# Designs tried in a protein design run: peptides against a protein of PDB entry 4CIC. Part 22

Target 1, 148 residues: chain A of PDB entry 4CIC
Amino acid sequence: KVSTKGHYGVQAMFDLAQHFGEGPVSLKSIAERQGLSEPYLEQLIAVLRKAGLVKSVRGAQGGYILAREPRDIKVGDIIRVLEGPIAPVESVSQDDPEHSLKFDFSVTKSVWEKVKKSIEEVLDSITLADMLKDAEEAQMAQGYMYYI
Target 2, 147 residues: chain B of PDB entry 4CIC
Amino acid sequence: KVSTKGHYGVQAMFDLAQHFGEGPVSLKSIAERQGLSEPYLEQLIAVLRKAGLVKSVRGAQGGYILAREPRDIKVGDIIRVLEGPIAPVESVSQDDPEHSLKFDFSVTKSVWEKVKKSIEEVLDSITLADMLKDAEEAQMAQGYMYY

## One batch from the design tools (peptide; made by RFdiffusion4, then SolubleMPNN)

Design b1_p10_1_s2 (from b1_p10_1, 7 letters changed)
Fold by OpenDDE base, seed 4:
Structure b1_p10_1_s2 (fold): chain B 148 residues (1-148), chain C 147 residues (1-147), chain A 10 residues (1-10)
Amino acid sequence: as target 1 above (148 residues)
Amino acid sequence: as target 2 above (147 residues)
Amino acid sequence: KSAFELAYVG
């Protein structure tokens, strides 16, 4: 599962992408538009900033901007920053250390590696620019449905 | 993430696949081979049995068998039984109900649906028979490295 | 609840 952190992180980054080129966006405005708590968003943005995906702009009209163009930020990049490496299986080692016989059964491991690879390929194939395009297309489609 | 439940469930089902055609396997023997607690395995097997993936055989040589041939059981089937529908994102609704503004933002949802589809395709493309074949190939490859 | 969570190990 993409954690709530990853989910909200992608949502926040997408909000910044929608406002790319319009100048800095306040955390408050992102939080309001995306239905996030401002304190939670602040934590997410701090991580994303440290990773170089977001920049802070100082001043009276300060806020945050994408550090790169939307086309240069993959969903996979956001997820890796927030979640770390994509893991298809929760590491068995943390919950029951006693029975975690490391039978890292090679065959089952290979199944999860295939899943991991597939997820990575999907997430690395989608940029924030692709998401913007999809949003535009969806908006146009809705507009056409109201006129039909 | 495939939960520990899904992980161990696939492992247990694979063990049953390795012994398919040899008769019933005891839970104890599966637990020992797979490094699982017997009580935990019993819970997993109960779910898998109810879903019709495993059968219980009664008698002195009783135990469990696959209810279908290994080729007829997808990894995706096992995961769906144990974990439910493949969800790429944890439903935001459970942790913070107050701020879960259902801005199910259509675009972000579409990203996760693509991920879901990809996972489903992978898991539905792998059967227990495929896993058996992979295990055989791995064993042969190890045997050839010793020569 | 789909327990199939993509857990990112961070």
Scores: peptide ipSAE 0.085, ipTM 0.797, DockQ to the pose 0.648; fails the geometry check
Fold by OpenDDE base, seed 3:
Structure b1_p10_1_s2 (fold): chain B 148 residues (1-148), chain C 147 residues (1-147), chain A 10 residues (1-10)
Amino acid sequence: as target 1 above (148 residues)
Amino acid sequence: as target 2 above (147 residues)
Amino acid sequence: KSAFELAYVG
């Protein structure tokens, strides 16, 4: 499962992509549109900013923008920034050293590595530009349904 | 992340696959080989048994066996039994209805659906027989390094 | 660090 953090992070980044080229967007406006709390969004944006995916613009019309074009930001990049490397198996918390998965049998590990690779390939194949295109196509399809 | 339950469930099923055709294996022996607690393994096996992936054999030489041949059990089948359907996103606990992901924007949902599909395809492409083959190949490779 | 957790809905 993608964490709530990853999910909302992708939503926030997608919101910024939808407004790309329109200037800076306030955190408040993103939070309102995406149904997120401002404090939570602020934490997400701080991480994304530090990673260089988002830029802050100062001033009365300040806010946030994508640091790169939507085509240059993969969903996988967002997830890696927010959640770190995609781990297919829950890391047994280091806190119980005695029950540490000592025998990660190579064969079972290989299964999870295949899953990891598959997830990475999918997430790295989708850009914010692809998501924008999909949204436009969906809107067009909905528009056609209202005219029919 | 696959839960510990799913991970250990696959390990236990793989252990049973390695002993397939040799007769019933005790929970104790599986637990010892796989580094699992017996009580935890018992819970896993109970679920797997109920789902018809494992059979119990009664008697002094009793224990557990795979209910099907290793080639007829996918890793995906094991995971679905133990963990249910593969969910790509954490279900926000129903407890905060106000912050429920109301706007599952169709586009973001589609991303996670693609991830789900990819995971399912991978897990459904791997059988316990495939895992056995991989283990044999790994052992052979190790044997050649010692010569 | 919140790793991408594949949560299976039981």
Scores: peptide ipSAE 0.085, ipTM 0.796, DockQ to the pose 0.170; fails the geometry check
Fold by OpenDDE base, seed 2:
Structure b1_p10_1_s2 (fold): chain B 148 residues (1-148), chain C 147 residues (1-147), chain A 10 residues (1-10)
Amino acid sequence: as target 1 above (148 residues)
Amino acid sequence: as target 2 above (147 residues)
Amino acid sequence: KSAFELAYVG
């Protein structure tokens, strides 16, 4: 499962993508549109900024912008920044000796590696630009349903 | 991530697959080979038995067997039994009102649905028989490295 | 926690 952190991170980045080229967006406005607390969003944006996915703009109309074009940001890039490497199995923390995965069966590892690869391929195949396109298509479909 | 429960469940089922056709295997022997506590394994086996993936055999040589042939058990079947439906996003428990996913953006949902479908396809493409074959091939490769 | 860890915890 994608954590709440990963989920809201993708939503926040998508909000910035929808406003790409319009100038800086305030954290307050993103928080309001996405239903997030401003303090929580500040933490997410700090991580995304450090990773070079978001830029801060200072001034009276200050805020945040995408550091790259929407087509140059994969969903996989956002998830890796927020969650770290996509791991299909929890690494048993060394601290619970009773549940130490002693028998790292190579065969079970291969199953999880296949799952990992599949997830990575999907997330790396979707850009913020693809998401923008999907949103536009969905709005058009809804608009047509109201006119019929 | 597959939980420890899902991971060890697959390992326990794979152990039973390796002994398929040899008769019942004791929980003690599975626990020893897989490095699991016997009480933990008992809990896993109880769930797997209720789901009809494992059968209990009574008697002096009692224990557990696979309820189906290894080729008829997908990894996805084991995971669904132990973890429930494969969900790519944690359902925000209704109990934390502050983090209610109010804006279920259809677009973000579609991303997670694609991830879910991909995981399901992978896990449903792998049977215990496939895992047995992979183990045999790995042993042969190791054997050839020693000769 | 990786994205995949979260898929199975919930």
Scores: peptide ipSAE 0.089, ipTM 0.799, DockQ to the pose 0.251; fails the geometry check
Fold by OpenDDE base, seed 5:
Structure b1_p10_1_s2 (fold): chain B 148 residues (1-148), chain C 147 residues (1-147), chain A 10 residues (1-10)
Amino acid sequence: as target 1 above (148 residues)
Amino acid sequence: as target 2 above (147 residues)
Amino acid sequence: KSAFELAYVG
C-alpha cells in the first residue's frame, strides 16, 4: 500500500511533468492544483530534490522542475525515494532471528516476496511520460463526449 | 503492503493447513508454533471464523480447523477477510469531492488501480495448498543439504 | 486503517 506521502509525491511529480519544458513551477502553484498543503509539499520536494528527481531553479521565476525527462522517471523511482524499498508486509522484524529459523516463516516470506516483485514490476513499468499520455487520452475522450 | 494482522493471519491459516485432516488444532498450539500471542490469535481466528474460513470444533479435542480444503483458500481471501479490500494507497479520502473532480486525480488513481490489480492477481494465485507444496519442497531441499 | 494502509505508513 502506498502511503499518503507516496501518493502525494506522485501527484506532485506528475504536476511537474505536466509543466515540463514550460519552466519552473512554484510550490504554491503545485499545492493549489494538487490540493496539498504547501508545508507538506515542501517536505516532499526536499526529499525528491535530494534524490535528484527534482531541481530547484532560483530567480524571479524560480521554483521546481523535473531533474530528468518524464520518460526517465518511473513511478517506482518516486515511491522508493519517498518510502524506501517496497515492502509487501509491515516490518515483520526481519531481524527477529527466531522467526528466520522457522520453516513456516520461509514459506510465508516467499508469498510476500512475490507480492513485492509484482508491485515493483508495475511501478517500474509506469513512467511520468506514460501518465502524461494517459491524461491526454482521457482528456480527448472527455472532449469527444461533449461533442456528441 | 500487508499489515501485521494480515501476515499473522496467513501464518495462522497456514498452520491450520499443515494440520488439515489431522483434527482440530488448539489456538495455544498455533500460537506457540507461529510465535503469536494467544490473545491476538483469538481475535484473528474470530474474524476468520466469522468469514467462514475457519471452523471451531467443540469437545475434548476441541480447537480449530480450516473450513475449506487448503486448495480452496487463497491468500487473497485471507487478506480480504482480515484487512478488507486491497487498497494500494492509503485512504486518500475518495470522499474528498475536490480531489475526485481533478483530472490529475484520475490519472494517479489509475496507477494505484494497476498496483491493486497486480497485488490481487498474485494473492489470488496462491492457495494454502501451494504454500504447503512449497514448504514440502523446501524441506526436501534442506534434507538433501544435510546428507 | 486497512493493513495495506499500515504497510505504506511504516
Scores: peptide ipSAE 0.061, ipTM 0.804, DockQ to the pose 0.527; fails the geometry check

Design b1_p10_1_s3 (from b1_p10_1, 9 letters changed)
Fold by OpenDDE base, seed 3:
Structure b1_p10_1_s3 (fold): chain B 148 residues (1-148), chain C 147 residues (1-147), chain A 10 residues (1-10)
Amino acid sequence: as target 1 above (148 residues)
Amino acid sequence: as target 2 above (147 residues)
Amino acid sequence: KSAFTLGYVG
């Protein structure tokens, strides 16, 4: 599962993408628009900032901005920063020696590696710019339904 | 994550595939070969049997067999039986009304749907027969390295 | 670092 952290992180980054070029956005405004708790968002933003995906702007009109253009930020980049490497299976933690029968059956492992690769390809194929485009298209489609 | 349940379920089904046509396999023997606890395997097999992927054979030489040929069992079928529908994100449970701001941002949801579809396509493209073939090829490759 | 885990809800 993409954790709540990954999910909300993508939402927060998408919000910043929607405001890209408009200047700094306050965490409060992001939290309100995305339905996130501000304290939780602060934690997410701190991680994203440390990873260089977000910049903090100081001042009365300070806040956060994307550190790069939306086209230069992949969903996969956000997920890797927030959740670490994509793993479709829980690594059987080495810590339970009795059931850590590393029957790493090479064959079953290969199945999960294929899944991992597929997920990575999808997440790395989607940028924040692609998400912006999808949002615009969805809004246009809704607008047309009100005129029919 | 594919849960431990899904992972071990695929291993157990693969073990049954390796013995397909040889008759019933005991849970004990599967557990030993796959490094699984027998009680845990019993739980997995019960679910797989109920779903019609495994058959129980009674008698002194009883045990379990695949209910279908290895080519007719996809990894995706096993995973769906053991873990349910493939969900890349936790559905924010409806139960917390305050934070259940269903900002089901259609856009973010679409990302996860694409991931889901990709996973399903991969898992549905791999059969137990494909896994058997991969195992044979790996064994042959190891045999050639010893010569 | 917790790996991004894709879980099947089951």
Scores: peptide ipSAE 0.036, ipTM 0.786, DockQ to the pose 0.170; fails the geometry check
Fold by OpenDDE base, seed 4:
Structure b1_p10_1_s3 (fold): chain B 148 residues (1-148), chain C 147 residues (1-147), chain A 10 residues (1-10)
Amino acid sequence: as target 1 above (148 residues)
Amino acid sequence: as target 2 above (147 residues)
Amino acid sequence: KSAFTLGYVG
């Protein structure tokens, strides 16, 4: 599963993308808009900052900005930073006592590798800019439905 | 993640596919070949049987068989039975106290829906028959490396 | 209902 961390991380990054070029956004403002706790968001932003996806701006009007343009940040980049490598199956930890033989069954492994590749392709095909465009299109479609 | 249940369920179903047409296979035999505990496998098989993917055969040479031909069982069918619907993101349980606003952001939801669709397409494109073929090809390739 | 979740190996 994309963990809660990955999910909320993408939301937070999308919020920053919506404000890209408007200057630094406070964590409080992001947390309020995205319905996240500030402490939780602070942890996510710390990881994203360390990975070079966000920058902190100091000062009275300080906050966070995207470190790159929305078009240069893939959803896959965000997920890899927050979740690590995409793994469809938990590596059977050595410590599962109920499963004696780590049969790394080559055929089943190939199935999960195909799934992994497909997920990676999807996540790497979507940028924050694509998400912004989708949001704009959705708003326009809603606006048209109110006029009909 | 495909849970351990989904992973081992696919392995067990693949084992049954390898023996399809040879008659009933004992749980013990499957467990030994797949490196699974018999009790764990029994739970998996019970779910798979209830879903109509496997059949139990009674008698002295009883055991389990696939309920359908390997070509008629998708990996996606096995996963849906064992894991439920494919969900890329855990539905933020209502009970996560740290997350007050369930902002089901339509845009982020669309990302996960695309991921879901992609996973479903892959899993629904692979049958147990395809897995059997892949195994045969892998064995042939290993045989050629020894010559 | 158990949903098949994409796991990330951290």
Scores: peptide ipSAE 0.036, ipTM 0.787, DockQ to the pose 0.526; fails the geometry check
Fold by OpenDDE base, seed 5:
Structure b1_p10_1_s3 (fold): chain B 148 residues (1-148), chain C 147 residues (1-147), chain A 10 residues (1-10)
Amino acid sequence: as target 1 above (148 residues)
Amino acid sequence: as target 2 above (147 residues)
Amino acid sequence: KSAFTLGYVG
């Protein structure tokens, strides 16, 4: 599973993307909109900031902004920052060299590597800009249902 | 992550595939070859048997066999039996209806659904027969390096 | 029932 951390991280980054160009967004406002604990969000944002995906703005209208354009931030980038490398299987600790030598281990490993690659390809194919577009399309579709 | 349960389940099923047509394999022998706890393997096999992926054979040469040909068992089938539906994200409990109504939730959900679909496609594209073939190819490649 | 959780490593 994408951890709660990864999930909420993508939500928070998407919230920042929705407000991109409008100025800094407070963590409180993000937390309220996304239904997140503010202290938890602070931890997420700290990691994202350190990774250069988010910038902090100081001042009376201070808060956070995306450090890059939404089109230049992949979902995969967010996940890698928050969760590290995508691993479909718990790395059977490289610490058991005896398991590493088994031919069967190699074949099963190849399955998980294929899964990993597939996940990476999907997550790297989706940008925050794509998510914004999907949101707009969904909103328009809802709007049309109310006018009929 | 594929849980340890899913991972070891695939290993156990692959072991049974390697012995397909040779008769029943004891859980002890699978456990030894795969480096698994026999009691843990018993639990896995019980689930796999209930799902109709494995059959138990009784008698002096008793044990377990694949219930289907290796080509008819997908890795995805094994994972679904052991782990349930593939969920990239912990289902934010459907119990919070307030989160379900947020537009933002819908967009993020679509991302995870795409991931889910991709994983399912991969796991459903790999059979135990494919794994056997990959194993044979790898063994041949190793044999050629020693000559 | 723990759904197949694709864990991201980390």
Scores: peptide ipSAE 0.038, ipTM 0.797, DockQ to the pose 0.530; fails the geometry check
Fold by OpenDDE base, seed 1:
Structure b1_p10_1_s3 (fold): chain B 148 residues (1-148), chain C 147 residues (1-147), chain A 10 residues (1-10)
Amino acid sequence: as target 1 above (148 residues)
Amino acid sequence: as target 2 above (147 residues)
Amino acid sequence: KSAFTLGYVG
C-alpha cells in the first residue's frame, strides 16, 4: 500500500498547491486542514523540503510553499521522495542462490514489474495541478447539487 | 505490496499451468520446484481450490490440477482470491466523520482509485497462458545466448 | 477482508 507517509504527503502537498501563490502556509494551518498531527507533518515536510519539492520561508508570516508550480510536481515525485521506489512485491532476499528455480522466479517477477510500471505511469501522469482541477470540478458539481 | 501469499500463490498456479494436461501434480513436487514449504503451499492450494481455480484429484498419483485452462485464469483472479480486493492505500477508517476535510480527502482518494484501476487492469490483462509464453520466450533467448 | 495492498519499498 501507499504508506500513511505517502498518503499524507500527497495531502500535504495538495494543500500547499491549493495555496500556491498566496504566500507561505504554516505547518499548523496545513495540519488543521488536512487532519494531520503537526509533528508528523513536520517530518513529512522536512523530507519534501530536502528533496526540493517544498521551500521554507522565514519570517513572522513564514511557513512553507511549493518549490515548483503545481503542474511541475507529479504525484509520483512525491511518492518516490517519501516512499522510495515502487515495489509491488517485497524482493524476496536474493540470498539463497542455490535453488535452481531461478527461471520460474523470473516470470513471476515480470508480472510485478509490469504492475510497477503501471503504477509509476499513473502516478507520473497526475500532477498537483490535475488534482487542483479535479477539486474545482468536484466543488462545482456539489454546488450544482445544492441548486437542484 | 503483493503479500507473500499473493506472490507464492501466483508461483504455485504458474507451476500448475506448466504441467497443465500432464495430470495431477503433487504438492510436494510444486513445493520443491517453487521453493515453497509444503504446509504453506497446502494453505494456498486450499484457498485456490475453494475458489474453483484448482481441482484436487484423488488416487495414488493424485494431486492438483488447474480447474480451468491457463488462458482462462488471470493473475488478477489469483490475487483477488488470495488477497481480496486491491487496495493501493489502507482505507483510513471512515470512522471519524467529524473533520470537515472530506473534500481534500476525496481528491486524494481519486488518485488511489486510479492506481487501483491501473493495477487491476494489468493483473487482469495477464493470464497464466501469457506467463507460459513469456517463460518459453525467455528459455529460447537463453538458449540462443549459449550458441 | 484483507485487501491486497501495494506499497512502495520504503
Scores: peptide ipSAE 0.037, ipTM 0.792, DockQ to the pose 0.481; fails the geometry check

Design b1_p10_1_s4 (from b1_p10_1, 6 letters changed)
Fold by OpenDDE base, seed 4:
Order: structure tokens, then C-alpha cells, then sequence
Structure b1_p10_1_s4 (fold): chain B 148 residues (1-148), chain C 147 residues (1-147), chain A 10 residues (1-10)
């Protein structure tokens, strides 16, 4: 599962993408638009900033911007930063003594590797620019439905 | 993530597939081969049986068999039975009041739907028969490396 | 409960 962190991280990054080129956006503004708590968003943004996906702008009109153009940020990049490597199966934590027989059954492992690869391919095929385009298309479609 | 339940469930089903046509297999035997606890395996098998993926055979040589041929059981079928529908993102539990604004942003939802579809396509493309074939090929490859 | 939680192994 993409954790809540990954999910909200993508939302926050998408919000920043929507405002790309308009200057810095405050965390408060992002939190309000995306329905996130400010403290939670601060934690996410801190991680994303450290990874070089966002930049902080200082000053009276300070805030955050994308560190790269929306086309240069993949959803996969965001997820890897927030969640780490995509793992379809929880690594059986060494700590469950009852399940200690790490029978890394090679055949079952191959199934999960195929799943992993498929997820990675999807997430790496979607940029923030693609998401922006999809949003624009959805708005246009809604506009047309109101005129019909 | 496929939970531990899904992972071990696929292992157990694969074990039954390897013995398909040989008669019923005891839970003890499966547990030993797959490195699973018997009680845990009993719970998994109970769910799989209720879903009609396995059958119990009664008698002195009783145990479990696949309810269908390995080619007729997809990995996706096993996962859906054990884990439910494939969801790439945890449904934000309604219970976290601080995250209550279910802004189901349609655009972000579409990303996760694409991921879901991709996972489903992969899992539904792999049968227990495919896994058996892969295992056979792997054994042959190991045998050739020793020559 | 959604079955396949993509567990990102952090």
C-alpha cells in the first residue's frame, strides 16, 4: 500500500505543481486546499525538501516551490522519497520468531518482483505535468457537462 | 503491500499445486515444507476453503487439495480472497479526525486507480500453473549449472 | 480492509 504519507505527499506535490511559476506557496494554503493538517504537511515537506523535490523560499511572501519543473518530477520519485523502495510484500520482519523460516521461495518472490516492476513502471510513467493535464481535461469535461 | 497473509497464502496454494493430482496433503506437511506454523496455516486454509479454492478430504489419508486445477487459479484470486480488493492506498480510515477532509482529489485517485489496474493485471496474468512452470524451469537451470 | 496494501518498506 502507498501509505498515507505517500498519498498526501503526492497531493501536496500536485498542489505545488498547480501553482508552479506563481511564486512560493505557504504550507497553510496547501493544507487548506488539500485538507491536510499543517503539522503533518510540515513533516512531509521537510522530507521532500531534503530530497530536493521542493525548495523553501524565505521572506515575507515566503513558502515552498517545486525544485524542478512538473514534467521533471515523477510520481515514482515522490513515492520513493516518502515511502522508500516499492515493496509489494512486507519483508517478513526478522522479529516474528514464529515465522522465522524465511523460506524465500524463489517462485513466490518472482511474483512479487513482477508486481513491483509493474508498479514502478506505472508510477514512473506519470509526472506532475501529466497530472496537471489530467486535471485540466477533467475540468473541461465538467464544464461541457454543465452546458449539455 | 501484500500482507503476510497474502504472501503465505500464495505459498500454501503453490504447495498444493505442486501436489495436485497426488491426493490430499496434510496441513502439517505443507507447514513443514513452506516454513509456516500449523495454526497460522489452518487459519489461511480455512479462508481459502470457504472461498472455494481448496477442498478438505476426510479419512485416514485426509487433508487438503486444490478445488480447481492450477491453471484455473490466478494469484489474483488468492490475494482477493485473503486480502480483499487490491487497494494501492490505504483508505484513509474515517477515524483519523485530523485527516477527515476526504478530499478525494480526482486526479490523485486516478493515479492510484492506474496502479491498482496494473497490479490486478499482473496478478490476474499469473496462475498456479504458471508458477509450477517457473519452478520447473528454475530447477532445470540449476541442473544445467552443475554440468 | 483493502487487501494489497503497497507496503513501502521504510
Amino acid sequence: as target 1 above (148 residues)
Amino acid sequence: as target 2 above (147 residues)
Amino acid sequence: KSALELAYVG
Scores: peptide ipSAE 0.084, ipTM 0.817, DockQ to the pose 0.620; fails the geometry check
Fold by OpenDDE base, seed 2:
Structure b1_p10_1_s4 (fold): chain B 148 residues (1-148), chain C 147 residues (1-147), chain A 10 residues (1-10)
Amino acid sequence: as target 1 above (148 residues)
Amino acid sequence: as target 2 above (147 residues)
Amino acid sequence: KSALELAYVG
C-alpha cells in the first residue's frame, strides 16, 4: 500500500505539473484544489524541495514550481523521496527481538523481491507527463459524453 | 508491504508443502521449524482452514495438511485469505471523516490500479510448487559448492 | 515505512 503521504505527495506533484510553465503556485492554492491541509502540504513540499523535485520562488508572486519538466519526474521518484525504498515486506522492527528469528528463508525472500521489482517497474514507467496526458484524454472523453 | 501475518502465513503454508504427501504435521512442529509461537500459528491456521487451504486431521497422528496440491495454491491465494484484497493505497479509515474527502482523482486512482494489477499478477504467478522447486534448486547449488 | 508497508497496515 502507498501511504497517505505518498498518495497526497503524488497529487500535489501532479497539481504542480498541471501548472508547469505558468509560474509559481501558492501552497494555499494547491491545498484548496487537492483537499489538503496547508500545514500538511508544507511538510510534504519541504521534503520534495530538499530532494530537488520542487523549487521555491520568493516574492509577491512567490510559491512553488516543479524543479524538472513533468517528463523527467517518475511516480517512483516521488514515492522513494516521500517513503524511502519500496520494501515489499515489513522490516521486522527491532523492538521484538524474540520474534526476530529472521528465518531468512531464501525462497520467501525471492517472492518478495519479485513483488518489489514489479512495483518499481510500474512506478518508474509512469511520469507526470504521462499523468497529464491521461487527464486530458479523460476530460475529452467526458466532454464527448455530455455532447452525445 | 506484506504484513507479518501474510509473511508468516506463506512460510507456514510452504512448510506444509514441503511435507505434502507425508501425512499430517503438528502445529508444534511447524512452529518450531518456522520460529513462530504456537498460539500465533493456531490463529493463522484457523483462518487458512476456514478458507479451505488447510485441512485438520484428527487422531494420535493428527495435525494439518494442505487441502490442495502445492501446484493448486498460489501465493496470491494465501495473501488474499490472510490480508484481504490487495489494496495499493491505504483505505482512509472511516475514523477521520473530515480528511475523507476522497478526491477520487481518476488519474491517481489509475496509477494505483496499475500497481495493484502488477502485484496480483506476480503473486498469482507463483505457486507453492514453484517455491518447492526453487528451494530444491538452491539446496543443490549449495551442495555443489561444497563438493 | 515503505509505500508497501503502509498498504497492508491499513
Scores: peptide ipSAE 0.075, ipTM 0.791, DockQ to the pose 0.242; fails the geometry check
Fold by OpenDDE base, seed 3:
Structure b1_p10_1_s4 (fold): chain B 148 residues (1-148), chain C 147 residues (1-147), chain A 10 residues (1-10)
Amino acid sequence: as target 1 above (148 residues)
Amino acid sequence: as target 2 above (147 residues)
Amino acid sequence: KSALELAYVG
């Protein structure tokens, strides 16, 4: 599962993408538009900033911007920053030494590796620019439905 | 994430597949071979049995068997039985009414749906028979390295 | 309870 952190992180990054080129956006405005708590968003933005996906702009009209163009940010990049490496199975915590028979059956492991690869391929195939395009198309489709 | 439940469930089902046609296998033997606790395995097997993926055989040489041939059981079937529908994101619990701004942004939702579909396709493309074949190939490859 | 939560392996 993409955690709530990953989910909201993608939403926040998408909001920044929608405003890319318009200057810095306040966390408050992102929080309001995306239905996120501002404190939670602050935590997400801090991580994303540290990873170089977001930049902070200082001043009266300060806020945050994407550090790169939307086309240069993959959903996979956002997820990896927020959640770490994509893993389809929980690593059986090494902490219970006795029954940690790492029967890492090579065969079952290979199944999960295939799943991992598939997820990575999907997430790395989607950029924020792709998401922007999808949003535009959806908006146009809604507009046409009101004119029928 | 496939939960530990899903992971171990696939292992247990694979063990049963390896013994398919040999008669019933005891839970104890599966637990020993797969490094699972027997009580945990009992819980998994109960669910799998209820779903019709496993059959119980009674008697002194009783135990469990696959209810279908390995080729007729997909990994996806096992996962769906044990974990339910494949969901890439946690459903934000409806329970907090105030801030449940279901900003189900259609666009972000579509990303997760694509991930879901991809996972389903992979898991539904792999049968227990495929896993058996992979195991045989791996064993043969190891055997050739020793010679 | 949605089944496949992508567990991020640390």
Scores: peptide ipSAE 0.060, ipTM 0.805, DockQ to the pose 0.608; fails the geometry check
Fold by OpenDDE base, seed 1:
Structure b1_p10_1_s4 (fold): chain B 148 residues (1-148), chain C 147 residues (1-147), chain A 10 residues (1-10)
Amino acid sequence: as target 1 above (148 residues)
Amino acid sequence: as target 2 above (147 residues)
Amino acid sequence: KSALELAYVG
């Protein structure tokens, strides 16, 4: 599963994408809009900043901005930064050497590698720009439902 | 992540697939070949049996067999039986109603739904027969490296 | 319990 960290990280990045070009956004405003705790968001943003996905802007109207355009940030990039490599199966901890009959079930491993690849392909196929577009389309669809 | 339960369940089912048509396989033999504890395997097999993926054969040479041909059992079927529906994100426990600003981030949800669909498609595209074929191909490839 | 928790191995 995408951890809560990955999930909220994508939400925070999406919020920044929605405000891209409008200047710096405060952590407080992101937290309020995304339903995140400010301390938790601060941790996420720190990681994202270190990874070069977010920039801090100093000043009275300081805050955070996307470091790149929404089209240049994949969901997969966000997830890899926050969670590391996608692992569909927990690597059985190498710690108990004795009963590790490491039957290198190469075949079962191949199944999980296929799952991993599929997840990566999906996440790398979705940019923040795609998410913005989807949001706009959803808003338009809702607007039409109010007129019917 | 596929839980340990799902992972070992697929291994156990694959073992049964490798012996399909040879008669019942004992849990002990599966456990030994797959590096599983027998008690853990017993729990897995019980679930798989209840779901109709495995059959118990009684008698002195009793044990377990696949309930269907390997081609008729998808990895996705095994995973769904053992783990339930594929969820790429932990559903934030509904329990704390107050701060559930359920921002139904429909957009973020859609991302995870796409991931879910992709996983399901992959797991449903792989049968135990496909796994058997892959194993055979791997053995042949290893055999050729020795020549 | 939702089955496939895709945990990123952090």
Scores: peptide ipSAE 0.083, ipTM 0.811, DockQ to the pose 0.643; fails the geometry check

